# Ledger of designs, part 1: peptides against a protein of PDB entry 6IDX

Scores and structures below are computed, not measured.

Target 1, 380 residues: chain A of PDB entry 6IDX
Amino acid sequence: KELAKLSADVTFATEFINMDGIIVLTRLVESGTKLLSHYSEMLAFTLTAFLELMDHGIVSWDMVSITFIKQIAGYVSQPMVDVSILQRSLAILESMVLNSQSLYQKIAEEITVGQLISHLQVSNQEIQTYAIALINALFLKAPEDKRQDMANAFAQKHLRSIILNHVIRGNRPIKTEMAHQLYVLQVLTFNLLEERMMTKMDPNDQAQRDIIFELRRIAFDAESDPSNAPGSGTEKRKAMYTKDYKMLGFTNHINPAMDFTQTPPGMLALDNMLYLAKVHQDTYIRIVLENSSREDKHECPFGRSAIELTKMLCEILQVGELPNEGRNDYHPMFFTHDRAFEELFGICIQLLNKTWKEMRATAEDFNKVMQVVREQITRA
Structure headers, positions and changes below count from the first letter of each chain, unless a header shows other numbers.
Peptide ipSAE is a variant of ipSAE made for these designs: the mean of its two directions, with the distance scale d0 fixed at 1.0 Angstrom where the peptide's residues are scored. Compare it only between designs on the same protein; published cut-offs may not carry over.
A fold fails the geometry check if it doesn't show the stated peptide or something in it is severely misdrawn.

## One batch from the design tools (peptide; aimed at target 1 K141)

Design b1_p8_1 (made by RFdiffusion4)
Pose (drawn by RFdiffusion4):
Structure b1_p8_1 (pose): chain A 370 residues (1-223, 234-380), chain P 8 residues (1-8)
Amino acid sequence: KELAKLSADVTFATEFINMDGIIVLTRLVESGTKLLSHYSEMLAFTLTAFLELMDHGIVSWDMVSITFIKQIAGYVSQPMVDVSILQRSLAILESMVLNSQSLYQKIAEEITVGQLISHLQVSNQEIQTYAIALINALFLKAPEDKRQDMANAFAQKHLRSIILNHVIRGNRPIKTEMAHQLYVLQVLTFNLLEERMMTKMDPNDQAQRDIIFELRRIAFDAETEKRKAMYTKDYKMLGFTNHINPAMDFTQTPPGMLALDNMLYLAKVHQDTYIRIVLENSSREDKHECPFGRSAIELTKMLCEILQVGELPNEGRNDYHPMFFTHDRAFEELFGICIQLLNKTWKEMRATAEDFNKVMQVVREQITRA
Amino acid sequence: ATAPLASA
């Protein structure tokens, strides 16, 4: 108890650390008996002292043994133990992950997605905050080539709806530190879109060109002389600036292939809305048609700018858009809503092709005021 | 308090 009190003072901490005092603590956790059952209070003070001592930055986090790591991860992976032990255990794991790639790798193997998510279902906001913080730390430290798989795994175990039901709509008001973790989670989530945003279409890749052909087919085949007239104009009546080679329009980065993903999502998941938008504007040879392809690419880019895809998380922000915690595919759903908004605004302005940038500005103002 | 942010 006394050690937990004094360890926050650097003057004391240095003295104790210079006698390998941290090892006394780690050895106790590694091999001490009946710690959770008979000595939980002592264990809580031990973990408090350990974290306070390590927070002075005198020694590397890489000093910790695999045995110590496994024991701390064990306290988290278990059907919940004492709240004080769990809070400190989650905090120790977060610090290990943030301070070492090696520790991240070992910890990622010792804890499951389901175990971490289950700690969000406790009524204690600090436990919830550290759980989200550990999740954020794993995302921050995951190799670029593993982060997407981790996101899918957390999504399949309902991380989003659990946060929505147990944190955002929970009884306890969200305090500043929890709000900060939600902000960081949202930033990391949007940043999963960044690679596709910056990926150019290969116009010479037949498989990628066939995706655009499929997009056009879904809409034009819903319309016979009128259908023929649409196809004679290649991709003009689908609204692409490059009428003959629309794949070239997807070399613009941002938004790149993310725009294609959004269009395909709208066509497959919301086929009626996609067909309505395209057919209202595919036989219009007055200058008043809303060009789908050009509008979708620019809207995708605009949404990426509004939502700050690619921005790094920082210490000064605690903001988040709560509606993104209400749908597994909220970004794509937002695209669909905004493309309908864009078409409505286009018609309200009796817009022509020359008005394209003005309409996009009005849409930007509509979205950002909402 | 949670630890400060760090990335890979």

Design b1_p8_1_s1 (made by RFdiffusion4, then SolubleMPNN; from b1_p8_1, 3 letters changed)
Fold by OpenDDE base, seed 1:
Structure b1_p8_1_s1 (fold): chain B 380 residues (1-380), chain A 8 residues (1-8)
Amino acid sequence: as target 1 above (380 residues)
Amino acid sequence: MTAPLSFA
């Protein structure tokens, strides 16, 4: 107890570390001493002292043994551990993951996100906070291949559902620290979009071009009897498609694939458009047809708008940026849906289309409409 | 009337 209190003082910490004090504490934990396991309070203070000493950054986290990691991971994985031991064990694991890639690998073998999700189902918000913090640390330090696996729709869906039901919809006010961890998780989740945001469309890739063709088909052929595919020559068909791509509001209505060669938002804009067209088909068709039938130069160019909106949403959500330590502004809606970004896009494209009409905008007003929409999204 | 996205 006294050691744990004194360990917060840098002068004491320096002297205690110089006396191999951390090595003594680690050995006490590693020994699994029937002493520490029977004296939960003593173990809790030992872990507190260890954490406070390590937080001074005087000693590298890489000094920690595999045996120590297994003991700490054991306290997190064991049923009916003391609350104080669990909190400190989660914090120690977080710090190990954040400070050492070697320790991350070892911890990722000993602890699963599924085990950490169990600590979110408790009524103690401090435990929930430390559990999310460790999940965030594991997510942040995961290799790209493993980040995608952690992003596996099932594990993430379960995590989001548990957070939504046990944290966000809990009967307790969310503390600043929990709000920060929810913000961090949100940022890390949206950073999975960075690859697609930075992926250029290949105008020569037929499969990617077929997505653009599918957007055209959904907008204009949904009412067309497939029997009326006129056997008219390739040129009339090309001219028809060029007209349709103009009505879709692509900048390059001859070759819409060129509009997706700029990064950001690259292919992510096409993904959002395709999601809207498939999942919210009525909304998509309505937006496209309402603008394609206009002769008054007040048509909202859907294709251009979708691209620039996707880019804007990436900027607002800071896609590809590290989470800011001073922020705690998470959005509960992002925990309600598996495709939360695409759903946000689907809401915001309707807002854009509405704002365009209210402003009686023309193609010259495009940037002004986008600025108004940005302000509407960021104030909402 | 879908309520405006209150992000607040």
Scores: peptide ipSAE 0.007, ipTM 0.525, DockQ to the pose 0.024
OpenDDE base, seeds 2, 3, 4, 5: peptide ipSAE 0.006, 0.006, 0.006, 0.007; ipTM 0.531, 0.522, 0.524, 0.527

Design b1_p8_1_s2 (made by RFdiffusion4, then SolubleMPNN; from b1_p8_1, 4 letters changed)
Fold by OpenDDE base, seed 4:
Structure b1_p8_1_s2 (fold): chain B 380 residues (1-380), chain A 8 residues (1-8)
Amino acid sequence: as target 1 above (380 residues)
Amino acid sequence: MVAPLSFA
């Protein structure tokens, strides 16, 4: 207890570390599975002292043994652990993951997100906060391939559901620390969009061109049996498609693929458009056809609007940026749906189309409409 | 209009 208190003082910490004191604490944890389990309070203070000593940055986290890591991970995986031991163990693991890639690898072998979800199903918001903090640390330090796997895993769907039901809807006020960890998780989830946001369309990629063609098909061929495409020569078909791409509101009517070569938002805009067209087909068709039938110069260019809106949403959500300290603004929506960004896009594109009509906008007013829509999205 | 971010 006294050691744990004194370990917060840098002068004491320096002298204690110089006397190999931290090695003594680590050995106590390593050897102590049976002895310290009978003295939960002593273990909790030992872990507190260890954490406070390490927080001074005098000693590298890489000094920690695999036996120590397994012991700390063991406390997190045990269902009947003391709350104070669990909290300190989660905090130690978080610090290890954040400060050492070598320790991250070892911890990621010993602990799964699925095990940490059990610590969210409790009434203690401090435990929930430390569990989310460790999940965030693991997600932040994961290699890109593993981050995508973590995001797509059943564990993440379950994690979002558990957070929604046990944290956000948990009949307790969300504390600042929890709100920050929810913000961090949100930012890390949106950072998975960065790859697509920075991916340029290849105008020569046939699979990517087929997506643009599918957007045209969904909008204009929904009633036409594909069998009745009249055998009009290749030039008449190209001219027809150029008209359709103009009605879709692409800037480049001849080659819409060129509109997706700008990064941001690159291919992410095309992903959003395709999601809208497939999942919200009636909404998509309505927006496109309402504007394609206008001869009054008040047509809202869907393709251009979708691209610039996707870019705007990436800017608002700070896609590709690291989480900032002191931010606590999380949106419950992002815990309700697997495709929350695309659903947000679907809401915002309808808002844009409505705002365009209300303003009686023309193509010259495009930037003014986008500014009004930005204000409408950001006015929480 | 309520902000889209607050609607869901």
Scores: peptide ipSAE 0.025, ipTM 0.709, DockQ to the pose 0.027
OpenDDE base, seeds 1, 2, 3, 5: peptide ipSAE 0.009, 0.000, 0.007, 0.010; ipTM 0.595, 0.430, 0.577, 0.596

Design b1_p8_1_s3 (made by RFdiffusion4, then SolubleMPNN; from b1_p8_1, 6 letters changed)
Fold by OpenDDE base, seed 1:
Structure b1_p8_1_s3 (fold): chain B 380 residues (1-380), chain A 8 residues (1-8)
Amino acid sequence: as target 1 above (380 residues)
Amino acid sequence: MVPKLSFA
């Protein structure tokens, strides 16, 4: 108890560490000696002192043994652990993951996100905060190959559902610390879009071209019986498609694939367009056909707008940027849907289309419309 | 100010 208080003082910490005091604390944890009548209280103070000592940055986190890691992970995995031990164990594991890639690897073998999700189902917001913090640490430090596994749609959907139901919709105000961890989780989730945002369309990839063709088909052939594809010559078909790609509002009407070669937003814009076309087909068709039927030069170019909006959303959401320690601004909507970015795009593209009409915009006003839409999005 | 994106 006294040690735990004194360990917050850097002068005491330095002297105590110089006396190998931290090694004594680690050995107390490693021993697992439940024989003491006050073991839980002693352990809680031991873990507190250990954290406070390590927070001075005097000792490397790599000094800890695998036995220590397993013991701490064991406290997090046990169903009946003292809240004070659990809280400190989560904080220790977070710090280990954040400070050492070698410790991350060992911890990732001992603890699953599923085990951490159980700590979100409690009424204690501090435990919930430390559990999300550890999930965030594991996500942040995951190698690229494992980051996708952590991003597994089922695990993420379950995690988001639990956070939504037990944290966000909880009967308690969200504290600043929890809001920060929710922000961090949001940022880390959006950073999964970076790959697609930086992926250029290959104009020679037929599968990618088929997506653009599918966008055309959904917009213009949805009412046409596929049997009535008239055997019109290849040139008439090419001229027809060029007209259709113009009506879709692509910048390159001849080869729309070229519009997706610019990164950002690269293929992420095409993903958003395809999602809108498949999941919100009526909205997609309405937006496209409403603008394709205009002869007054007030048509909103859907393809160009979708690309620039996707880029704008990536900029607003800071896709590819690391979480900022000073921020606590999270969007509850990103926990309500598994494809929340694409759904956000679907809302914002409708807002853009509305704003374009209200402004009576032409193609020359494009950047001005985008600026107004940016302000509308960022002030909402 | 981050948008209060509410799905309406």
Scores: peptide ipSAE 0.010, ipTM 0.579, DockQ to the pose 0.033
OpenDDE base, seeds 2, 3, 4, 5: peptide ipSAE 0.009, 0.009, 0.008, 0.010; ipTM 0.581, 0.574, 0.577, 0.583

Design b1_p8_1_s4 (made by RFdiffusion4, then SolubleMPNN; from b1_p8_1, 4 letters changed)
Fold by OpenDDE base, seed 2:
Structure b1_p8_1_s4 (fold): chain B 380 residues (1-380), chain A 8 residues (1-8)
Amino acid sequence: as target 1 above (380 residues)
Amino acid sequence: MTSPLSFA
């Protein structure tokens, strides 16, 4: 108890470390010896003193043994009654993951996101905060292959639902520390879009061109059975498609694939357009046909608008940026839906189309419309 | 109008 309080003082910490004091604390954890009267209280103070001593940055986190890691992971993965031990164990694991890639690898073998989700289903917001902080640390330090797997896993859908129901919709005000961890989780989730945002379309890839052709089919041939294989398009059919791509509002209406070679937003814009066309087909068809029937130069170019809106949303959501320690702004909507980015795009493209009509915009007003839409999206 | 980002 006194040691845990004194360990916050840098002078005491330096002297205690020079006396091999940290080694004594680690051995107390490693021994697992439940034989002492008040073991739980003693252990809670030992873990507190260990954290306070390590926070001075005098000793490397790589000093810890595999036995120490397994004991701390055991306090998190096993049902324990002692909230103080659980809280300190979560904080130690977070610090270990953040400070050492070698410790990350060992911890990722001992703990699953599924075990951490159980610590979100509690009334204690501090336990919930440290559980999300450890999830965020594991997500941040994961290799790119494992990071994508963590995102696509059933664990992420369940995690979002649990956060929504037990944290965001909880009966308690969200503290600043929890708001920061929700922000970090949101940023790390949006960074999964970075690959698609930075992927250029290959204008020679037939499969990618077939997606653009499907956008045309859904807009103009909605009653035609997809079983009509794109037969050898005679030159007359190519000329017809050029007109359709102009009505879709592509900048390059001869070869729309060229519009997706700019990064950002690259292929992510095409993903959003295809999602809108398949999931919100009536909304997509309405937006395209309302603008394709206009000969008055007030047509909203859907293809160009979708690309620039996707880029704008990536800028607003800071896709590809690392989490900032000073930020705590999170959007609850991203915990309500699995495809929340694409749903946000679907709302914002309707807002853009409405704003374009209200402004009586032409192609020359495009940047002004985009600025007004940015302000409408970012207004609190 | 509430921001599209504020709709839960």
Scores: peptide ipSAE 0.080, ipTM 0.811, DockQ to the pose 0.029
OpenDDE base, seeds 1, 3, 4, 5: peptide ipSAE 0.079, 0.075, 0.077, 0.079; ipTM 0.809, 0.808, 0.811, 0.812

Design b1_p8_2 (made by RFdiffusion4)
Pose (drawn by RFdiffusion4):
Parts: structure tokens; C-alpha cells; sequence
Structure b1_p8_2 (pose): chain A 370 residues (1-223, 234-380), chain P 8 residues (1-8)
């Protein structure tokens, strides 16, 4: 108890650390008997002292043994134990992950997505905060080539709806540190879109060109003389600036292939809305048609700018958009809503092709005021 | 919680 008190003082901590005092604590956790059942209070103070001593930055986090790591991960992976032990255990794992790529790799193997998510279902906001913090730390430290798989795994176990039901709509008001973790989670989530945003279409890749052909087919085949007239104009009546080679329009980065993903999502998941938008504007040879392809690409870019896809998380922000915690595909759903808004605003302005940038500005103002 | 900047 006394060690837990004094260890926050650097003057004391240095003395204790210089006698390998941290090893006394790690050895106790590694091999001490009946710690959770008979000595939980002692164990809580031990973990408090350990974290306070490590927070002085005198020794590397890489000093910790695999045995110590496994024991701390064990306290998190178990059917919940004492709240004080769990809080400190989650905190120790977060610090290990943030401070070492090696520790991240070992910890990622010792804890499951389901175990971490289950700790969000406790009524204690600090436990919830550290659970989300550990999740954020794993995302921050995951190799670029593994982060997407991790996101899918957490999604399949319902991380989003659990946060929505147990944190955002929970009884206890969200305090500043929890709000900060939600902000960080949202930033990391949006940043999963960044690679596709910056990926150019290869116009010479037939498989990619066939995606555009399929987009056009879904809409034009819903319309016979009128259908023929649409196809004779290649992709003009789908609204692409490059009428003959629309794949070139997707070399603009941002938004790149993310725009294509959004269009395909709208066509497949919301086929009626996609067909309505395209057919209202595919036989219009007055200058008043809303160009779908050009509008979708620019809207995708605009949404990326509004939502700050690619921005790094920082220490000064605690903001988040709660509606993104209500749908597994909220970004794509937002695209669909905004493309309908864009078409409505276009018609309200009796807009022509020359008005394209002015309409996009009005749409930007509509979205950002909402 | 630990500062997120430690991840960098």
C-alpha cells in the first residue's frame, strides 16, 4: 500500500527502481500464489505501484517478461475478475502496446476480440474507457496490412452496437476521457478508408473497367429506343466527364477507387435509389441533367474532406459524430443520403453543368450545417 | 489512459 503511494513521487521511484524494485513486482505477479482469490487487494496495489513506477520513463517497457505479459493478459481474458485488477490490467496492456511493437505482437495473440468487447458491457465507465483505449492502441499499432482484418473482426462481434448501447446510450454520462477515446476510435475508423481514397483506378485493367460497365447496366437496363439512345453516348448519360473512358475519372486521388466503391454500394444495396437518380438524368438532353458519375466522385471527395479521412488522431480533440455508431456501413449510407441530397439541390437550383461547382458548394453547406 | 502519441 505504501509503495503504491510513494511510487508516484519520482524522487522515491528512482531509488526503488535502482534496486530492481520493479522486478520485485513483476516476479510477484509472475509466480505469486492465490493472488486473485486471497490477495486481490495486495495485487491491486502491486499493479498500481508497477504502473506508477513505469510512468516515470526511467526504464524501457521492453524489460517485461513473456510470463508477466501473459499473466496480465490472463487477468483481462478471464470471465471478469475484481474491477480494480481489471482496470489496472487493461491500463498496463494499453501502455505496453503503445510503447513497443514487440509487446503489441505478443498481446494481440493473448487477448480475443470477444473478451475485449465483453468488458464494454460492464457498468463501470473507467473499465469501459480502458477497454476502448486498448482497442484503439491495438489499431494504432497494427501493421498497415493487418488493421483492416482487425476492424472486420471487431465488427463481426458487434463492437459498434455494443458501444452504442453500453456507452453512448448508457446511463452514465460520457466524461471527457471516454469522449476522447470515442474520438480516437472514429478517427481510426475513418482512416480505414484512406488507402482506397488514394488508390487510382488502373484504366487498362479490364476487371476494373467491367465494374463501370456493370454500374451502367444496372441503370440503363431498367429503362427501348430510349435505352438504345443512352448506350450510343457511351457513358455520357451516366454523367462521367470522360464519356468514352470513364475509368480515367477514377485516376483522380482523392477520391480514387473509394468513389467507385460508394457507387457500387449504392447500386447494389440501394438499387431503386440508384436507378431513380440515373434515369431522371440519362435522357435529359437539356443542359439541366445532374451528372451522376461526376457528382459521385466529387461528393466522395467532399465527404472525405468533411469527415477528415486521413487526419491523424491528436491530443486536443474529443469530438465525434454519434450517428456513425448506428450503422455498420455508415460512410456508404451517408454517401447514398448525400447523393440524393445533391440531386434534390440540383433540381431546386434548376442547375446546369456550368453550375456544377456552385451546387457542390450548396451541398457542402447543407451537410456541414447538419 | 496513456497518451496516444506514444504509438508513434
Amino acid sequence: KELAKLSADVTFATEFINMDGIIVLTRLVESGTKLLSHYSEMLAFTLTAFLELMDHGIVSWDMVSITFIKQIAGYVSQPMVDVSILQRSLAILESMVLNSQSLYQKIAEEITVGQLISHLQVSNQEIQTYAIALINALFLKAPEDKRQDMANAFAQKHLRSIILNHVIRGNRPIKTEMAHQLYVLQVLTFNLLEERMMTKMDPNDQAQRDIIFELRRIAFDAETEKRKAMYTKDYKMLGFTNHINPAMDFTQTPPGMLALDNMLYLAKVHQDTYIRIVLENSSREDKHECPFGRSAIELTKMLCEILQVGELPNEGRNDYHPMFFTHDRAFEELFGICIQLLNKTWKEMRATAEDFNKVMQVVREQITRA
Amino acid sequence: TAPISLAF

Design b1_p8_2_s1 (made by RFdiffusion4, then SolubleMPNN; from b1_p8_2 with L6R)
Fold by OpenDDE base, seed 2:
Structure b1_p8_2_s1 (fold): chain B 380 residues (1-380), chain A 8 residues (1-8)
Amino acid sequence: as target 1 above (380 residues)
Amino acid sequence: TAPISRAF
């Protein structure tokens, strides 16, 4: 108990470390010796002293043994552990993951996100905070392939639901530390969009071109009886498609694929358009047809608007940026929906279309409309 | 409460 208190002092820490004191603490944990009547209290103070000593940055985290890691991971994975030991064990694992890629690899073999989710289903907000912090650390340090797997996993839907029900909708006010960890998790979740945001469309890829053709089909052919025979010549069909791509509001109405070669937002804009067209078909058709029937130069170009709105949303949400330690602003809505980014796009494209009409905008006013929409989104 | 959260 006195050692744990004194370990916060840098002078004491330096002398104690120089006397191999930290090696003695690690060996106490490694031994696992449950023989003392006050073992849990002694262990909790040992783990506190270890954390306080390591926080001075005098000793590398790589000094810890695999036996030590397994003991700490064991305290987190066991269903019945002292709350004081659990809290310190979560904090130690977080620090290990953040400070060493070699320790991350070892910890990722011993602990699953599923085991950490159980520590979110408690009334103790400190335990919940350290559990989310460790999830965030594991997510941040994961290789790109494993980050995508962690995001696509059934675990992510369950994690969001548990956070929503037990943390965000909990009977206790959210502390600053928890708000920061929710912000970090949100940023790390949106960084999974970075690959698609930075993916250029290949104008020669037929599968990507078929998505643009599907957007055209949903907008203009959904009411057409399939009985109109495919017999009109290839040239008349090309001329018809160029008109349809102009009505969809693409900048390059001859080859709409060229509009998706700019990164950001690259292919992510096409993903949002396809999501809107399939999930919110009535909204998509309405937006396209209301503007395609206008001959007054006040048509809102859907294709161009959707691309620039996707880029704007990526900028607002800081897609591809690392979490900032000074931020604690999270959006509860991103824990309510699996496709929260695409749903946000669907709301914001309707707001853009409304704002365009209210301003009686033309193609020359495009940047002014986007500025007004940015202010509306950031003040909402 | 950050603004975007009121849209949903």
Scores: peptide ipSAE 0.011, ipTM 0.527, DockQ to the pose 0.033
OpenDDE base, seeds 1, 3, 4, 5: peptide ipSAE 0.008, 0.007, 0.007, 0.008; ipTM 0.469, 0.518, 0.486, 0.496

Design b1_p8_2_s2 (made by RFdiffusion4, then SolubleMPNN)
Fold by OpenDDE base, seed 5:
Structure b1_p8_2_s2 (fold): chain B 380 residues (1-380), chain A 8 residues (1-8)
Amino acid sequence: as target 1 above (380 residues)
Amino acid sequence: TAPISLAF
């Protein structure tokens, strides 16, 4: 207990480390001694002293043995562990992951996000906070391939549901530390969109062009009996599609693929448009047809609006930016849906279309409408 | 339109 208290002092820490004191603490944990298992308080103070000593940055985290990692991971994986041991073990694992890529690899083999989710299903908000902090650390340090796997996994849907039900909708006020960890998790989750946001469309890729063609088909051919495929020559078909792409509000209505060559938002805008068209088909068709039937210069260009709105949402959500220290502005809505970004896009594109009508906007007012919509989104 | 905060 006194060692744990003194370990917070840098002068004491320096002298104790110079006496190999940290090696003694690590060996006490590594030995798994029946002594420490009988005295949970002594183990909790040992882990506290170890953490406080390491937080001075005098000793590299890379000194930690695989045996030590397994013991700490073991305390996190135990169904009945003292709350103080669990807290310190989660904090030690977080610090290891954050400070060493080599330790991240070892910890990611010993600890699963599924095991950490179990620590969210408790009434103790401190345990929940440390568990989310470690999830965030693992997510931050994961290589891109593993981050995508973590995102696409059933684990993320379960994680969101557990956070929503046990943390956000919990009977306890959210503390600043928890609010910060929820903010961090939100930022890290939206950073998974960065790849698609920075992916340029290849105008020569047939599969990508077929998505644009599918947007046209859903908007204009959904009521047409497939039997009336007009056998009219290739030129009349191209001219018809150019008209349809103009009615869809693409800037390049001859080759809409060119509108997706700008990054950001690149292919992410096309993903949002396709999601809207498939999941909210009635809303998509309504927005497109309401503007395509206008004979006045007050048509809202859906294609251009969808691209610029996707870019705006990426800017508002800080996609591709690292989490900022001291921020705690998480949005509960992003824990309610697995496709929360695309659903947000679907709400915001309707808001944009409404705001365009209310302003009686023309194509010249486009940037002014987007500014008003930005203010409406950021105040909501 | 419900505030975005109420739409989810």
Scores: peptide ipSAE 0.010, ipTM 0.618, DockQ to the pose 0.024
OpenDDE base, seeds 1, 2, 3, 4: peptide ipSAE 0.007, 0.007, 0.009, 0.007; ipTM 0.587, 0.602, 0.630, 0.582; seed 3 fails the geometry check

Design b1_p8_2_s3 (made by RFdiffusion4, then SolubleMPNN; from b1_p8_2 with A2P L6R)
Fold by OpenDDE base, seed 3:
Formats: C-alpha cells, structure tokens, sequence
Structure b1_p8_2_s3 (fold): chain B 380 residues (1-380), chain A 8 residues (1-8)
C-alpha cells in the first residue's frame, strides 16, 4: 500500500527500479501464490505499484514475461475477480498493447473482445472505461486482417448495444475519460469506411454501373421489375438515360460512374446513395423527383450533393485519421444503429435539400450551400 | 441535445 503511493513519485520510482524492485513485483504476479493472507489486497497494491512505476517510462514494457501476461489476462478472463484487480489488470493490458506490438500479439492470443464485453455489463464506470480502452487499443494495434475479424458485424452490433444500454443510457453521468474512449471507438469504427472512401469506381465495371442504373430505376421506374437488365440500349435509350442521370443530379450525365472515380469519397458515396434508395425509398424518391421536375435552375443536384456530402461527413467524422487524445466528442446516435453513417447521410441529405430550397440556391451557390450545411452539422 | 442528435 505504501509502495503503491510512493511509486507515483518519479524519484522513488527511479531508485526502486534501480534496486530491481519492479522485477520483484512482476515475480509476485507470476507466482500466482494465493496462499498469503489478504492476497487480493496485496495483489491490487502490487498491480498499482507496477502501473505507477511503468508510467514513468523508465522501463520498457517489453521486459514483462509471457507468464506475467498470462496472469494479467487471467485476471481479466476469470468470472470472479476482485474489482480492484480487474481494473488494474485492464489498465496494464491497455498499456502493454499500446506500447508494444510484441505484447499486443501475445495479449491478442490470450483474450477476446467477447470477454471484454462482459466487463461493460457492470455498474462500475472505471471498469467499463478500461474495458473500452483495451478494446480500442486492440483495435488500433491490430493488423488489417485482425481489424476486420474484430469488426465483424455481429461483434460490432453486440458491442454497440452493450455500450448504448450499459454506458450511454446508464443512470450516471459520462465522465471525461469514458467520453474520450467512446470518441476513440467512434473514430476507429469510422476508419473502417476508409477502404470504401478510397475505392475508385471502375467506369468499365458493369456490376458497378448496374448500381447506378438501380438508382435510376428506383427513382423513375419504382413499379418496374429489376429483371429488365439494360440490354444494349439503342441511341434513343442512351439519350433517355442521359436525361435521367441529369435529373439524378450527376455531374457526368453520359457516364455517372466518372463522378465516383474521385477519392475521397469514391464508392462510399455510391454505398450511401444505394442505402438511402433501398432503406429510405420514399425519402430518396421525394428528393430526386422534387429536384428533377424543376425548370427554374433551382434544382438541387442529388448525385453531386450526395458525393460532396459523403466527403464532408468523412472530414467531420475524421475518417482515416487517428484519434486525438484531447477529444471527447462522441455521437450517441452511432451506437443506436448498425448503419449509423448511412443513416446520418440520410438525415444530412434531407437537411441539404431543405437548406438548398431555403437559400433559393442555384448550381453556382453549391459551395455556399455546402458550407451552411457543414455549419449546421457541426453545431448539431 | 443538438439538432442531429434529436433526429436519431
């Protein structure tokens, strides 16, 4: 207990480390010797002293043994652990994952995100915070293949549901530390969109072109069976589609696929448009038809607006950026839905369409409308 | 609660 308090002092820490004191603490953990009276209290103070000593950055995290890692992971994976031991064990694992890729690999073999989710289902916010922090650390340090495995739709749904119900909708204020970890998790979750944001459409890929044709079909031929594949259109059909793509508000009316070759937002804009058209069909049809029937130059170009809005949302949500240590602004709405980014797009495209009408905008005012919409989104 | 957080 006294050691744990003194270990926060850098002068004491330096001398204690110089005396190999940290090796004694690690051996105490490694031994697993439950035979001591007050073992749990002694272990909690040992882990506190170990953290405080390591936080000075005097000793590399790589000094820890595989036996130490297994003991700490064991304290996180066991169903009956003292709260004080669990909290410190989560914090140690987080620090290990953040400070060493070698330790990350060893920890990722000993623990699963599913085991960490159980520590979110508790009334202790500190345990919840360290559990999310460790999930975030594992997600941040995972190689691409392992990030995809961690990012499986079911694990994400379950994690979001647990966070929503046990953290965000909890009967207690969210502390700054928890708000930061929720922000980090949000940023890391949106970074999964980076691949699609940076994927260029191939204008020669027929399957990708058929998605654009499906957007046209949903907008203008809502009662028509999708089985009418666009066979080799006569010049009259080509001219018809060019008109339809103009009414959809694409910049390239002849080949709308060219509008999705710019990255960002690449294919992610097409994914958002298709999601809106399929999940919110009435909203999509309304937005398209309200602007396609105008002859007054006040048409809001849906296709162009959807692309630039997707790009703007990626910028606002910092897609492809690392989490900032000074930030704690998370959006609770991103824990309510599986497709929260596409739902946000669906709200923001309606806001854009409304703002365009209110401003009586023309195509020349496009950037001004986008700036007003950005200010509305960032204040919201 | 800001405007977008009322829409969700």
Amino acid sequence: as target 1 above (380 residues)
Amino acid sequence: TPPISRAF
Scores: peptide ipSAE 0.009, ipTM 0.505, DockQ to the pose 0.027
OpenDDE base, seeds 1, 2, 4, 5: peptide ipSAE 0.006, 0.009, 0.005, 0.008; ipTM 0.445, 0.509, 0.462, 0.497

